# Designs tried in a protein design run: peptides against a protein of PDB entry 7Z53. Part 7

Target 1, 150 residues: chain A of PDB entry 7Z53
Amino acid sequence: PRIKNQADCIPFFRSCPACPGSNITIRNQINALTSFVDASMVYGSEEPLARNLRNMSNQLGLLAVNQRFQDNGRALLPFDNLHDDPCLLTNRSARIPCFLAGDTRSSEMPELTSMHTLLLREHNRLATELKSLNPRWDGERLYQEARKIV

## One batch from the design tools (peptide; aimed at target 1 M56)

Design b1_p10_8_s3 (made by RFdiffusion4, then SolubleMPNN; from b1_p10_8, 6 letters changed)
Fold by OpenDDE base, seed 4:
Structure b1_p10_8_s3 (fold): chain B 150 residues (1-150), chain A 10 residues (1-10)
Amino acid sequence: as target 1 above (150 residues)
Amino acid sequence: ALEEILKALS
């Protein structure tokens, strides 16, 4: 390889090759999901964090959303309440805290932030729909059922 | 839903 320092390389894995239907020697690969994303990044893997990620102001089973900003009317991740918020410390003029998510890396790369945001919106959409379908379900039921669907 | 979302994003 051209890159001498292997530490500078990001490891990639090739997908499984597809069985050729012809005598062509071109290596074809199947189109499949080779990476798995755990929803625990959205809900949190520990109960204290999971509770902090939920909207506890009602019985709608929703995840907490940002109270300061929206994205064209759509929800954004809530801000964390860190004592020493690295996001605030990194750029004091911006004054934008780190996002609160099940994965602490959510604010470190936009890709993770986007995924967290997307799944948060999906959860809240599902919870809202489930509430409509099951009006007597409480917040815990709605939250858990939506979580299972996600 | 997660699987479908991931499938759509892939």
Scores: peptide ipSAE 0.048, ipTM 0.567, DockQ to the pose 0.035
OpenDDE base, seeds 1, 2, 3, 5: peptide ipSAE 0.040, 0.033, 0.034, 0.028; ipTM 0.555, 0.576, 0.525, 0.570; seed 5 fails the geometry check

Design b1_p10_8_s4 (made by RFdiffusion4, then SolubleMPNN; from b1_p10_8, 8 letters changed)
Fold by OpenDDE base, seed 1:
Structure b1_p10_8_s4 (fold): chain B 150 residues (1-150), chain A 10 residues (1-10)
Amino acid sequence: as target 1 above (150 residues)
Amino acid sequence: ALLDLLQALA
């Protein structure tokens, strides 16, 4: 059903269907995620996304953090840079873009946002600690090792 | 490891 009240409407997009070869009546969605165990919700399943989620300004192996807001000094998820940002369109007065994470659902479910935020902080904590223990490690090594620990 | 822990606690 089309909701006529567009002022309060959240622009959700329906997932594309998977097309199995067999004649089935159940519509399944395409799974665009890698294994849950690899924390793809944090790091991204695709290399371009993974790079965008990283802080590439240094060799500390950190994930990117929000540049506008902090939670009492603690890191928050960075904002995405969507051409048609549904978060901005939903509540124009708030002017808060969608969060950028490995999972596009990060801004749709507060529980996911919280989890992603926690794992972001943990990764950066681990990377920082690993840098302290291994000062000769470059950013790529720190990032990968922290990712493995998460 | 942390993800595994979270899964175990769920």
Scores: peptide ipSAE 0.027, ipTM 0.508, DockQ to the pose 0.022
OpenDDE base, seeds 2, 3, 4, 5: peptide ipSAE 0.025, 0.024, 0.016, 0.024; ipTM 0.514, 0.553, 0.506, 0.490

## One batch from the design tools (peptide; aimed at target 1 R51 N52 A64 L100)

Design b1_p11_1 (made by RFdiffusion4)
Pose (drawn by RFdiffusion4):
Structure b1_p11_1 (pose): chain A 150 residues (1-150), chain P 11 residues (1-11); non-standard residues A16 CSO
Amino acid sequence: as target 1 above (150 residues)
Amino acid sequence: VEFDADPDRFS
């Protein structure tokens, strides 16, 4: 009903196999995230990304926030620096990149981005309250405790 | 509150 040219096709990449190039093993696929319900969409599933998501400027246990833009004085997710950045393409003049989050699909829909941004703010809210209660806690403890709650 | 952000800081 839409593509009248049968020489055309819809693009598709096979998933990456767990055992590349093997004739012995039955091909299986890979999960890049922790299977646990653990807010890995907020905090990341790999150690470097997790560190990049954190605010390292102080001992407050905060996740990083966007430095150029706010939503009526509230935090937005930080931008990611991707090579193939699809978000810039949606509006050339706006030049707004994709967001950095615990998962790489946070910008797929603005509705989804809103939920990520919400959980970012909630983490920082909890870390702030926990600092008021327990001034002796360092940045790592505040981070871990807020993460545990989220 | 002071913040920083770097997507590549530990990459």

Design b1_p11_1_s1 (made by RFdiffusion4, then SolubleMPNN; from b1_p11_1, 7 letters changed)
Fold by OpenDDE base, seed 1:
Structure b1_p11_1_s1 (fold): chain B 150 residues (1-150), chain A 11 residues (1-11)
Amino acid sequence: as target 1 above (150 residues)
Amino acid sequence: IEVSADANRYA
């Protein structure tokens, strides 16, 4: 990179360009995610991320929720734990980290943040109801069945 | 649930 002083830089990664056609005036991106229909934006497309998005402290099949804040008693997305957190670097006084979601853009676009939050709540609601209906199901099955319904 | 969650505002 041409920039030498990177100590105070906010890390910003742009999607890798894809040029399938001859029209180079329209930039497209390589999609490295799984199918959009499978809600991988909520659950993650990679296993390590998917595990980090789950609440592993019980067998309820829940997604992890924010441990510091709630929205009038309702769950919010959990915070990520990045070494160079762009949200912390953008506003150092606020000291609010980026949200952790299946989509890395969750904190950049408020619309995505809202949708991810709603789907998080819906998953946990479904998992809770499934546990009530099927008390013998373990956390993995509850998680997977709720994921399929979402 | 079929969800439209991609909010790409740059397109």
Scores: peptide ipSAE 0.015, ipTM 0.527, DockQ to the pose 0.033
OpenDDE base, seeds 2, 3, 4, 5: peptide ipSAE 0.012, 0.020, 0.014, 0.016; ipTM 0.499, 0.545, 0.468, 0.533; seeds 2, 3, 5 fail the geometry check

Design b1_p11_1_s2 (made by RFdiffusion4, then SolubleMPNN; from b1_p11_1, 7 letters changed)
Fold by OpenDDE base, seed 3:
Structure b1_p11_1_s2 (fold): chain B 150 residues (1-150), chain A 11 residues (1-11)
Amino acid sequence: as target 1 above (150 residues)
Amino acid sequence: IPVSADANRFA
């Protein structure tokens, strides 16, 4: 390969191609995301992922946060549990896995990670405020209402 | 969409 240093390489896979019914000459990937603007980058487009992104230990409607690190007391994205984690492979000494978010690219660049982090914090802020205003709401209602606002 | 393109939407 052209790049001799393989120690900081990350695995990258090309998306599967879409098979449109029309005679399209441009290759596009299959869309596995929601088609409307719904902050799926935060909440996920699939139910199993959406559940994994939530804090299910209580009825506060919160998204899961990092259990190892905080940023001056502020929440960070939880870590993912990936086989062949590209973040672990990129910097083997740091031993910091990729973040878990609705968008699989959440750890690809700091700017994107920051946006995911901000939206995570905003959701949890909203859910907390909604709980204060509506003490009888359960975790599902809090989560969904906060999600609508985001 | 490339990450860079998505990130640029917030720049």
Scores: peptide ipSAE 0.024, ipTM 0.558, DockQ to the pose 0.026
OpenDDE base, seeds 1, 2, 4, 5: peptide ipSAE 0.017, 0.022, 0.000, 0.009; ipTM 0.446, 0.506, 0.254, 0.420; seed 2 fails the geometry check

Design b1_p11_1_s3 (made by RFdiffusion4, then SolubleMPNN; from b1_p11_1, 6 letters changed)
Fold by OpenDDE base, seed 5:
Structure b1_p11_1_s3 (fold): chain B 150 residues (1-150), chain A 11 residues (1-11)
Amino acid sequence: as target 1 above (150 residues)
Amino acid sequence: IETSADANRFT
């Protein structure tokens, strides 16, 4: 590397080049997944919201899940309780409120909804695993440790 | 967590 003092470097990664042997004049890029989900959007960046996203009915360190619907036994995001719920107003016949998530856009962007749902499931899976491994941990410890892993 | 969806969004 050109930079001798790597201690002060901010890591910056690029996709690896791929040159076919038959035509080295064409430089392709190897697909690399270098972007990751900011978990703060799942857990909520504000403490009041973060607390509302948690299941506080037990000491399992779980995130709250939908109480009305599941996806083939898998958890869905909990519903919010908005005074003027735009999701309810969008389709009055469906009567499906907006999801409660760390990102207010979770009900507006299906890709975010899916991602939040997946990470919700992963968190709860991790918390459950951690509880099994550490039976003496309370809900706060389980929640925080699972959050760190996600 | 790295995902294909996230990579498509930001890369």
Scores: peptide ipSAE 0.011, ipTM 0.473, DockQ to the pose 0.037
OpenDDE base, seeds 1, 2, 3, 4: peptide ipSAE 0.011, 0.011, 0.011, 0.000; ipTM 0.514, 0.477, 0.512, 0.266; seeds 1, 2, 3 fail the geometry check

Design b1_p11_1_s4 (made by RFdiffusion4, then SolubleMPNN; from b1_p11_1, 8 letters changed)
Fold by OpenDDE base, seed 1:
Structure b1_p11_1_s4 (fold): chain B 150 residues (1-150), chain A 11 residues (1-11)
Amino acid sequence: as target 1 above (150 residues)
Amino acid sequence: IPVSADANRYA
């Protein structure tokens, strides 16, 4: 690339191509998401990501929340841990990493971030209420039942 | 908005 300072570059990745056949005139992308309505933007489409989005320090079935910031006592999305964090690179003065969500675009625009945040809060609210109603449920059941409702 | 290219960075 013509940009010499590669260490300060904002990484931009092109979607992997889907090559199902010999017709290469139309480049399609590989779908990395679940193909059904499952709120995967909140919970993730893959098991490792799904686990990383959960609060695994207890049996409350909660999603992980931001450990540095809150919004008037309400949860925010947790930060991701990216080697080349485009959010950090975009605004060095802010020093705010990209958010971690089921959809990797969660930091792309405030409206999307807000919706992710809202749904995360709703999940945790539901899980909390379900725990109150069902004290014997473990964290996995609370998480799954809340996920079904969302 | 396109899906992020690194959406499959896990597993």
Scores: peptide ipSAE 0.016, ipTM 0.439, DockQ to the pose 0.072
OpenDDE base, seeds 2, 3, 4, 5: peptide ipSAE 0.019, 0.022, 0.005, 0.008; ipTM 0.503, 0.525, 0.272, 0.378; seeds 2, 3 fail the geometry check

Design b1_p11_2 (made by RFdiffusion4)
Pose (drawn by RFdiffusion4):
Structure b1_p11_2 (pose): chain A 150 residues (1-150), chain P 11 residues (1-11); non-standard residues A16 CSO
Amino acid sequence: as target 1 above (150 residues)
Amino acid sequence: SDEKQAFIAAP
């Protein structure tokens, strides 16, 4: 009904195999995330990304927030610096990149981005309250406690 | 990671 040219096709990349190039093993695929319901979409599933998502400027246990833009004085997710950045293509003049989140698909829909941004703010809210209650806690403890709650 | 943090911290 839409593609009249049969020489055309819809693009598709096979998933990455767990055992590349093998003739012995039955091909299986890979999960890049923690299977647990643990908010890995907020905090990341690999240690370097997790550090990059954190605010390292103080001992407050906060996730990083966008430094150029706010939503009526509230935090937005930080930008990511991707090589193949699809978000810039949606509006050339706006030059607004994809967001950095615990998962790489946070920008797929604005509706989805809103839920990520919401959980970012909630973490920082909890970390702030927990600092008021327990001034002796360092940045790592505040981070872990807020993460545990989220 | 430090470079990524610097990128994120930039206004």

Design b1_p11_2_s1 (made by RFdiffusion4, then SolubleMPNN; from b1_p11_2, 3 letters changed)
Fold by OpenDDE base, seed 3:
Order: C-alpha cells, then structure tokens, then sequence
Structure b1_p11_2_s1 (fold): chain B 150 residues (1-150), chain A 11 residues (1-11)
C-alpha cells in the first residue's frame, strides 16, 4: 500500500451480496437505500436512523442539530456516535466526530457536508414556518410536511 | 431534492 500511516485508515466494509433467485452470475450488492427520490440523504432510508436524525425532545418536527458548534448562530449537523469513528481516527487531536446525516458519506468531503447542512437548515426553517401557520399540528405532522416540501 | 440526489450520486 502507498499509505505509510495505517493509523489514519478509514474502515470500509464490502456490501452484502443480493441473491436474486435467478442464475445471475454477476455479484450485485443489496440496495439499502430507498428506491425513489425522497431526500433519504437527509432523512435516512431506515426507521432507526430517521429517528436518530430527529429532535425528539419537543413537538416541533425539527431535525437534530449540533449541540457543540454553530455557524454564526446557524445550525450544523449533529455528530454521529460511531464505535470506530473514521473522523476521530483521521484527526485524533481535533476530536471532532463524523456528522450524522441520512447519508453516511456526509463527512467524506466538505461540499457534501455543506449540502446536508443546508438541507437540514431548510427542513428546520420549513418546520418552524409550518408550526407558525398551523399551531395545532404535532411534531410528526410538522416533520412529514416539511419533508414533503424538501 | 432531485439536484441534491444527483449531486450525491455523482461518482
């Protein structure tokens, strides 16, 4: 390997194979993502992840935000809680975990992080406006209606 | 949404 520093290796796992009942000799991976355009990069493709991405402390329908850092009062993505966090492994001095988003790649490049941050901010803006317009809506309805708009 | 997904799916 050309990389001498193995301490900063990002762990990668090969996806499980899909086993279609047909005589397909080509190894395809299992698709773990939703099959339609639904902003799953923001909201996740699985219910446990979707729940972890939400602010469940109130009935405002908001996504979870970073509790340690803000950008001039603007929300940032929350941190993930990975057992072997590649962001912590690559920069042990900074002690900054990877960001939690619907897409696990949210921390691979700044441009991707920025897009996820923008969409999180937009969701929370929409949910806040929807709450103002519809004071009787609960957190689930606010979340789902904001998600439909995004 | 479509543009964001296209951006993320771009190799």
Amino acid sequence: as target 1 above (150 residues)
Amino acid sequence: VEEAQAFIAAP
Scores: peptide ipSAE 0.005, ipTM 0.246, DockQ to the pose 0.029
OpenDDE base, seeds 1, 2, 4, 5: peptide ipSAE 0.000, 0.000, 0.000, 0.000; ipTM 0.189, 0.269, 0.220, 0.236

Design b1_p11_2_s2 (made by RFdiffusion4, then SolubleMPNN; from b1_p11_2, 3 letters changed)
Fold by OpenDDE base, seed 4:
Structure b1_p11_2_s2 (fold): chain B 150 residues (1-150), chain A 11 residues (1-11)
Amino acid sequence: as target 1 above (150 residues)
Amino acid sequence: VEEMQAFIAAP
């Protein structure tokens, strides 16, 4: 083996292989989260999370936004409601919770947070424009159609 | 996390 000391190894578990087609020679992992590229980092991969990420107070098909802070009038990611919020534990005096997004890593670094924020803003922009173009669409349709575009 | 807290808390 290339590495003789196992203490120098980081344990990684390999994903389950997908069933190959007749002409697939390369081992691919199975995707157990979502069936296609669907911006799950924005919308979540599970229905309970997806619902929590939505603004359910109206029929506009919007994602939830931060209720305490804005960026020069522009939306920020909503805060999560974690029992043991690591962001609050990091600096108790700052009182800034972790962000809620489709991906739990949204608070790892500013660059990642910015990308999640951008995509949230884009969804809400799209949903707003779709509502303007289609006034009779309900919130679910607006949300899903905006999601398809993102 | 700390960087984000600083960013949000900045006036």
Scores: peptide ipSAE 0.017, ipTM 0.478, DockQ to the pose 0.044
OpenDDE base, seeds 1, 2, 3, 5: peptide ipSAE 0.000, 0.000, 0.000, 0.000; ipTM 0.275, 0.262, 0.234, 0.203

Design b1_p11_2_s3 (made by RFdiffusion4, then SolubleMPNN; from b1_p11_2, 4 letters changed)
Fold by OpenDDE base, seed 3:
Order: structure tokens, then sequence, then C-alpha cells
Structure b1_p11_2_s3 (fold): chain B 150 residues (1-150), chain A 11 residues (1-11)
């Protein structure tokens, strides 16, 4: 469907350029993500973000989930806490913040949001099952082992 | 995960 609301803008910032030591004139952005396949879109590429994505209130190794909404009893992504939240700016009437995920683009389109949601649910499912199989594992081990499987 | 990353990286 055609976008009807053209009044609200989404703030968008261009990535910082990388400074190669060579005479490369092609502008490349700085890589702020992990270079290996590690599902960083779910878990983040930086420790502070990774911590914020986790449920630290217990020792179950779970990712944080939305505290306001559920999908028929199923978990949704937690909301982010952005100073200038583009989701709040896009639809001021809905007053729904952007979702928090390892990838900042998690709220860019519903399809991407759904994929992050599925992966979050899968992690939490795995962590729960791992806890059942290994009752003595702490939250850190549960989280890491679930992350390895994802 | 590789397919997922490819999807996310796709324009």
Amino acid sequence: as target 1 above (150 residues)
Amino acid sequence: VEEMQAFIASP
C-alpha cells in the first residue's frame, strides 16, 4: 500500500567512513559489527548492547522480552529507549517505540521485526529446554549455549 | 544464520 503520511520523518544517519591506509578513494563505512557468523543481529556486536538484550532478572539465560505486549501469549521484542526514537516520531498517535534487538534495523520493516521476534523466541525456547536438561547450569552458561545453537 | 545475514544485508 502507498504511504499516506508524508509529514513524519525518520531520522537517518550515514555511517562514518573507514580510513584505509592506502590510496583507496572508494568510501567504505566502518564495520561496527562482528565479522564472523554469530547471529549478532540477535545478540548484538557490543557487550553493552548484548547485556541490555538479556533478561538479567533471573538465571535462566533468556533474552529480554516486551513488558507491555504479547502476541497471544508469545513473546515480543522489548522496546528500545532511544532519545529520538524514530518509531515514536513516525507514528505519534500509536506511541509505540522501536524494538530493541542486536541489529538497530529491527524496526525498519515488519518482516525484519518478525524474524528477530522468531529468533528471540527460539533462543528463549532453547534456553528453557537446556535448563530442563541441565538444572545446575547458571544463566550465563544457558545463554551462551543457546546462543551457540542459534 | 548465513542465510539470515544475507537477508539482512540485502538491499
Scores: peptide ipSAE 0.007, ipTM 0.258, DockQ to the pose 0.028
OpenDDE base, seeds 1, 2, 4, 5: peptide ipSAE 0.000, 0.000, 0.000, 0.000; ipTM 0.195, 0.197, 0.277, 0.192

Design b1_p11_2_s4 (made by RFdiffusion4, then SolubleMPNN; from b1_p11_2, 4 letters changed)
Fold by OpenDDE base, seed 1:
Structure b1_p11_2_s4 (fold): chain B 150 residues (1-150), chain A 11 residues (1-11)
Amino acid sequence: as target 1 above (150 residues)
Amino acid sequence: VEEKQAWIARP
């Protein structure tokens, strides 16, 4: 690495370049996100992430919530499990990991975190209501139908 | 991060 003093560094990674066959010399990034409005910031753009964002311990179609903290009994985003967690590294005294959401930037600022939290709560509200209305639906159907509404 | 700590509570 060019920077020898890694104690003053936090891990930020540059996006991989897209190399189209055309002689366009302008560097562009590979898009890792979906190309349509699908609330991917909540649900993720890839299946492994989408699964990690779900509460798979039951058949209620819920998104995963924080297991350590609540907001006056209301759900918060779950924590991510990052090696070299930038949230932990940025403020070592706070000892709060980054949140897990469909968008990796969910912990960048409280305003963004709050929006992700709101949408998570809305999904879980919808899934709960859908379960009440349709008690025979399984967790997958509840999740997908709530996702369609969000 | 400090602000994040301010609006979360432990059960």
Scores: peptide ipSAE 0.000, ipTM 0.168, DockQ to the pose 0.074
OpenDDE base, seeds 2, 3, 4, 5: peptide ipSAE 0.000, 0.000, 0.000, 0.000; ipTM 0.217, 0.181, 0.195, 0.205

Design b1_p11_3 (made by RFdiffusion4)
Pose (drawn by RFdiffusion4):
Structure b1_p11_3 (pose): chain A 150 residues (1-150), chain P 11 residues (1-11); non-standard residues A16 CSO
Amino acid sequence: as target 1 above (150 residues)
Amino acid sequence: SLDHAAQQIEF
């Protein structure tokens, strides 16, 4: 009904195999995230990304927030610096990149981005309250406690 | 410049 040219096709990349190039093993695929319901979409599933998502400028246990833009004085997710950045393509003049989050699909829909941004703010809210209650806690403890709650 | 770079400066 839409593609009249049969020489055309819809693009598709096979998933990456767990055992590349093998003739012995039955091909299986890979999960890049923790299977647990643990908010890995906020905090990341690999140690370097997790560090990049954190605010390292102080001992407050905060996740990083966007430094150029706010939503009526509230935090937005930080930008990511991707090589193949699809978000810039949606509006050339706006030059607004994809967001950095615990998962790489946070920018797929603005509706989805809103839920990520919401949980970012909630973490920082909890970390702030926990600091008021327990001034002796360092940045790592505040981070872990808020993460546990989220 | 990268976003959240100031927040990546360690305490």

Design b1_p11_3_s1 (made by RFdiffusion4, then SolubleMPNN; from b1_p11_3, 8 letters changed)
Fold by OpenDDE base, seed 1:
Parts: C-alpha cells; sequence; structure tokens
Structure b1_p11_3_s1 (fold): chain B 150 residues (1-150), chain A 11 residues (1-11)
C-alpha cells in the first residue's frame, strides 16, 4: 500500500480483483456473495454473519433490530460492533456506529440503508404472519420461509 | 473483520 501511516486512515476493505486470463482491461471483482436472488445483502452470505443478523432470543424467526432507536415504532437496522468502526471514525462527535446488515455497505449511503431497513421490516412482517398462520413452526422454519419469500 | 469486504451488488 502507498499509505504507510494507518493512524489517520478509515478502515475500508476493497474486494479482490478477478484476473481472467483474457485481455480484458476492465477490472472485475471476485464474487464473494452466494446470489443476488437470495437477498444475501439482507441475510448475509456467510453463516456467522447470518446468525448475528438474527434475533436468537426467541423462536419467532425474526431479524435483529436496533435496540436504541426506532422510527415511530418501526424497526431500524441494528448497530454493528466493530473495534475500528468507520462510522464512529468519520464523525467522532455524532457517536453513531455503523449499521449491521448482510451488505457491509449498508451505512455508506442513505438509499442503501433505507432499502435494507425496508427489507428488514418486510422479513419481520412475513415471519410474524407466517407464525400466525402456522403456530407449530419453529423459529428456524419461520426464518427460512420468510427469507424465501423476500 | 473478515466480513468487512466491499461487497459489489449490482442494484
Amino acid sequence: as target 1 above (150 residues)
Amino acid sequence: PADAEEQHIPY
């Protein structure tokens, strides 16, 4: 890296380039996601992240929601717990952490944050409705069935 | 964190 002084840097990890054997001058990135269709941006593409995004305190199949803030009673994305939180580093006075979502970019632009928030709410709505229709379903089944619909 | 890679989702 050109920058040797990391003390003043905001940690931002760039995806690795894909090096196809062809003379393609366009830099492509390695796809680290499972699929666009499976909403991995909401649920995560890896099991550890997916578990952190879930509300595991009950058997309702819900995604985790923000514990500090709500939007007029509506859920917001939970905060992440990063040691070097880029959101805290960019604005030290605001003291607001980055949001946790399946996509690590969820806090980079408000439009993406809003979309993830909507999809979070929709998942939880679906899981709630599925529970009412199928009272015998456990939290895992509710989560997976809601995920399939999203 | 290992999961903090820049994800490129074509929206």
Scores: peptide ipSAE 0.020, ipTM 0.290, DockQ to the pose 0.037
OpenDDE base, seeds 2, 3, 4, 5: peptide ipSAE 0.021, 0.017, 0.011, 0.006; ipTM 0.298, 0.329, 0.222, 0.226; seeds 2, 5 fail the geometry check

Design b1_p11_3_s2 (made by RFdiffusion4, then SolubleMPNN; from b1_p11_3, 6 letters changed)
Fold by OpenDDE base, seed 2:
Structure b1_p11_3_s2 (fold): chain B 150 residues (1-150), chain A 11 residues (1-11)
Amino acid sequence: as target 1 above (150 residues)
Amino acid sequence: SADAEAQHIPY
């Protein structure tokens, strides 16, 4: 192995190859994904995290949004509150903490951040529309129904 | 439906 210090390695494993019939020059991956879409990357897989991702200040069933920044009035992901925030360490002058999302990787790459942001906006849009259609629904019902649609 | 796209993002 090129790297002797295994303690510094991230335990990523290469997936098994899928061999196409004719073009062996392109290595394809075997897709092992058989799960349903649960949007856990947006909503979180654990209840404490899921609650932290919600706007609990009202009964609108909304996800929490950034309180410091917006994108021309559009919502951004809320910031996390990490003791040793790696995002703050990457650029100490910018002082931008990591985003809080259902996926802990949300701040690792802009592509993920963007997708989570879009899904956040979509959830809140759906919850808003559902509230309009069902004025008597409480925040929990709105949140769950919007989550099911996303 | 939007989540389906997110799952296809290579991490």
Scores: peptide ipSAE 0.019, ipTM 0.548, DockQ to the pose 0.031
OpenDDE base, seeds 1, 3, 4, 5: peptide ipSAE 0.017, 0.017, 0.019, 0.022; ipTM 0.514, 0.515, 0.439, 0.553; seed 5 fails the geometry check

Design b1_p11_3_s3 (made by RFdiffusion4, then SolubleMPNN; from b1_p11_3, 7 letters changed)
Fold by OpenDDE base, seed 1:
Structure b1_p11_3_s3 (fold): chain B 150 residues (1-150), chain A 11 residues (1-11)
Amino acid sequence: as target 1 above (150 residues)
Amino acid sequence: PRDAEAQHIPY
């Protein structure tokens, strides 16, 4: 790396380039996400992340919500647990971590954060309604069926 | 690592 002093740096990584083997001079990045419309921004594209986004403490098929804050009784995105949390580094006085979502950019802009929050709430609403309609469904089925609707 | 993934900005 060009920067030697990392004590005051906010760590951000550029996407790795794809090598298409063609004479195309346009730099393209490697796609590490799903390639179809699956709401992966909400649920994650990788299984470990998907599990971390779920509320695994019960069989209600819910996504995890913030444990510290609510919006007038409404759910907020859970906080991430990053070693070098860029949100903590950008404003050390605020001491607010980055949000955890399927898309790692969920804390970059309030608009994106808001959309992720709405989709989180919608999933949990759907899972709750599905549970009421289908009391015998387990948490995995509730989660998957709600995910299919979103 | 997860931390590196989270610090990646894909846009």
Scores: peptide ipSAE 0.019, ipTM 0.360, DockQ to the pose 0.039
OpenDDE base, seeds 2, 3, 4, 5: peptide ipSAE 0.017, 0.018, 0.012, 0.008; ipTM 0.346, 0.380, 0.244, 0.291; seed 5 fails the geometry check

Design b1_p11_3_s4 (made by RFdiffusion4, then SolubleMPNN; from b1_p11_3, 7 letters changed)
Fold by OpenDDE base, seed 4:
Structure b1_p11_3_s4 (fold): chain B 150 residues (1-150), chain A 11 residues (1-11)
Amino acid sequence: as target 1 above (150 residues)
Amino acid sequence: SADAEEQHIPY
């Protein structure tokens, strides 16, 4: 192996190759996702986190939004509840805690924050439209269907 | 997918 010390390695698992019916020289991986965009960073990859990211106060299938702040009427990411919140330590006067998202790095880079925010808004938009189209759908179905579209 | 791959990449 190129690197002798395995402790210096980050384990990455490569997806299985797609089986092209033709002599394609370029290896493509199988995409098992139903959506074009992998929004796992928005929804979380673990069930406890995924539940915490949802608005469970209703059956609308929405993601949780910030309860303190909005951006010109538009939703922002909810705040996390960290014991030792590094965001609060960055600027003690601002008193802005870290955001809660599927990706723990959501507060580290403004670009990530923006992307998470946009996708959160899109999910909630989709869930709202799906509810309008399918009034009998429960919150779980709305959430899952919106997630598939995102 | 790009962000998922970056989960372990230190910035």
Scores: peptide ipSAE 0.015, ipTM 0.359, DockQ to the pose 0.028
OpenDDE base, seeds 1, 2, 3, 5: peptide ipSAE 0.025, 0.015, 0.022, 0.025; ipTM 0.535, 0.449, 0.509, 0.541; seeds 1, 3, 5 fail the geometry check

Design b1_p11_4 (made by RFdiffusion4)
Pose (drawn by RFdiffusion4):
Order: sequence, then structure tokens, then C-alpha cells
Structure b1_p11_4 (pose): chain A 150 residues (1-150), chain P 11 residues (1-11); non-standard residues A16 CSO
Amino acid sequence: as target 1 above (150 residues)
Amino acid sequence: SISFRMANDPR
């Protein structure tokens, strides 16, 4: 009904195999995230990304927030610096990149981005309250406690 | 005001 040219096709990349190039093993695929319901979409599933998502400027246990833009004085997710950045293509003049989040698909829909941004703010809210209650806690403890709650 | 810095570790 839409593609009249049968020489055309719809693009598709096979998933990456767990055992590349093998003739012995039955091909299986890979999960890049923690299977647990643990908010890995907020905090990341690899150690470097998790560090990049954190505010390292102080001992407050906060996740990083966008430094150029706010939503009526509230935090937005930070930008990611991707090589193949699809978000810039949606509006050339706006020059607004994809967001950095615990998962790489946070920008797929604005509706989805809103949920990520919401959980980012919630973490920072909890970490702020926990600091008021327990002034002796360092940045790592505040981070872990808020993460546990989220 | 709370300042923000990121680690920018390689991924």
C-alpha cells in the first residue's frame, strides 16, 4: 500500500550474537541492561555511564542536569554527545541533541523523555531531603539511598 | 544555587 518499488526494502540489522562467528553454539542474543526492576533506565547498567550521570561537583548525591536549559526552573536531562545523533535531524535549526539517561532510547518519544526527566527530578528531590535529615552522609551514601528508594 | 559537573568517563 505504500512502497510500490519492490527493489526497495525496509532496513534491519540482526541482533548481535553472544558467540560471534561460531558454528558449534546455537546463536543467541545479548541483553545490555540489568534484568532487575532497579531503575537502570535512570542510573545506567554500566559503571562508566553511571558515573557520567552523576553530579560530581559536590557531595550532594545528585544526578547531573542539563546546564543550558530548564523547564520553568526545573531540571532537564543532560545532553548526550553521540556520533550518530538522530535528534538533531528532527529540527535542523533547533540544534537540540539527544538526552543522556540510564538507557539509550530516552529520546525516542517526548512522552518517554518526560518519564525519564520526572525520575531524574525525583532522585534529586530525595537526595536533597535525605541531606536535610542526615547531614553527616557523604555524596555516595546520598546517591545510593535515593537510588534505592527510586 | 547548586553547581553541577559530570565525570565524562569513557563508555

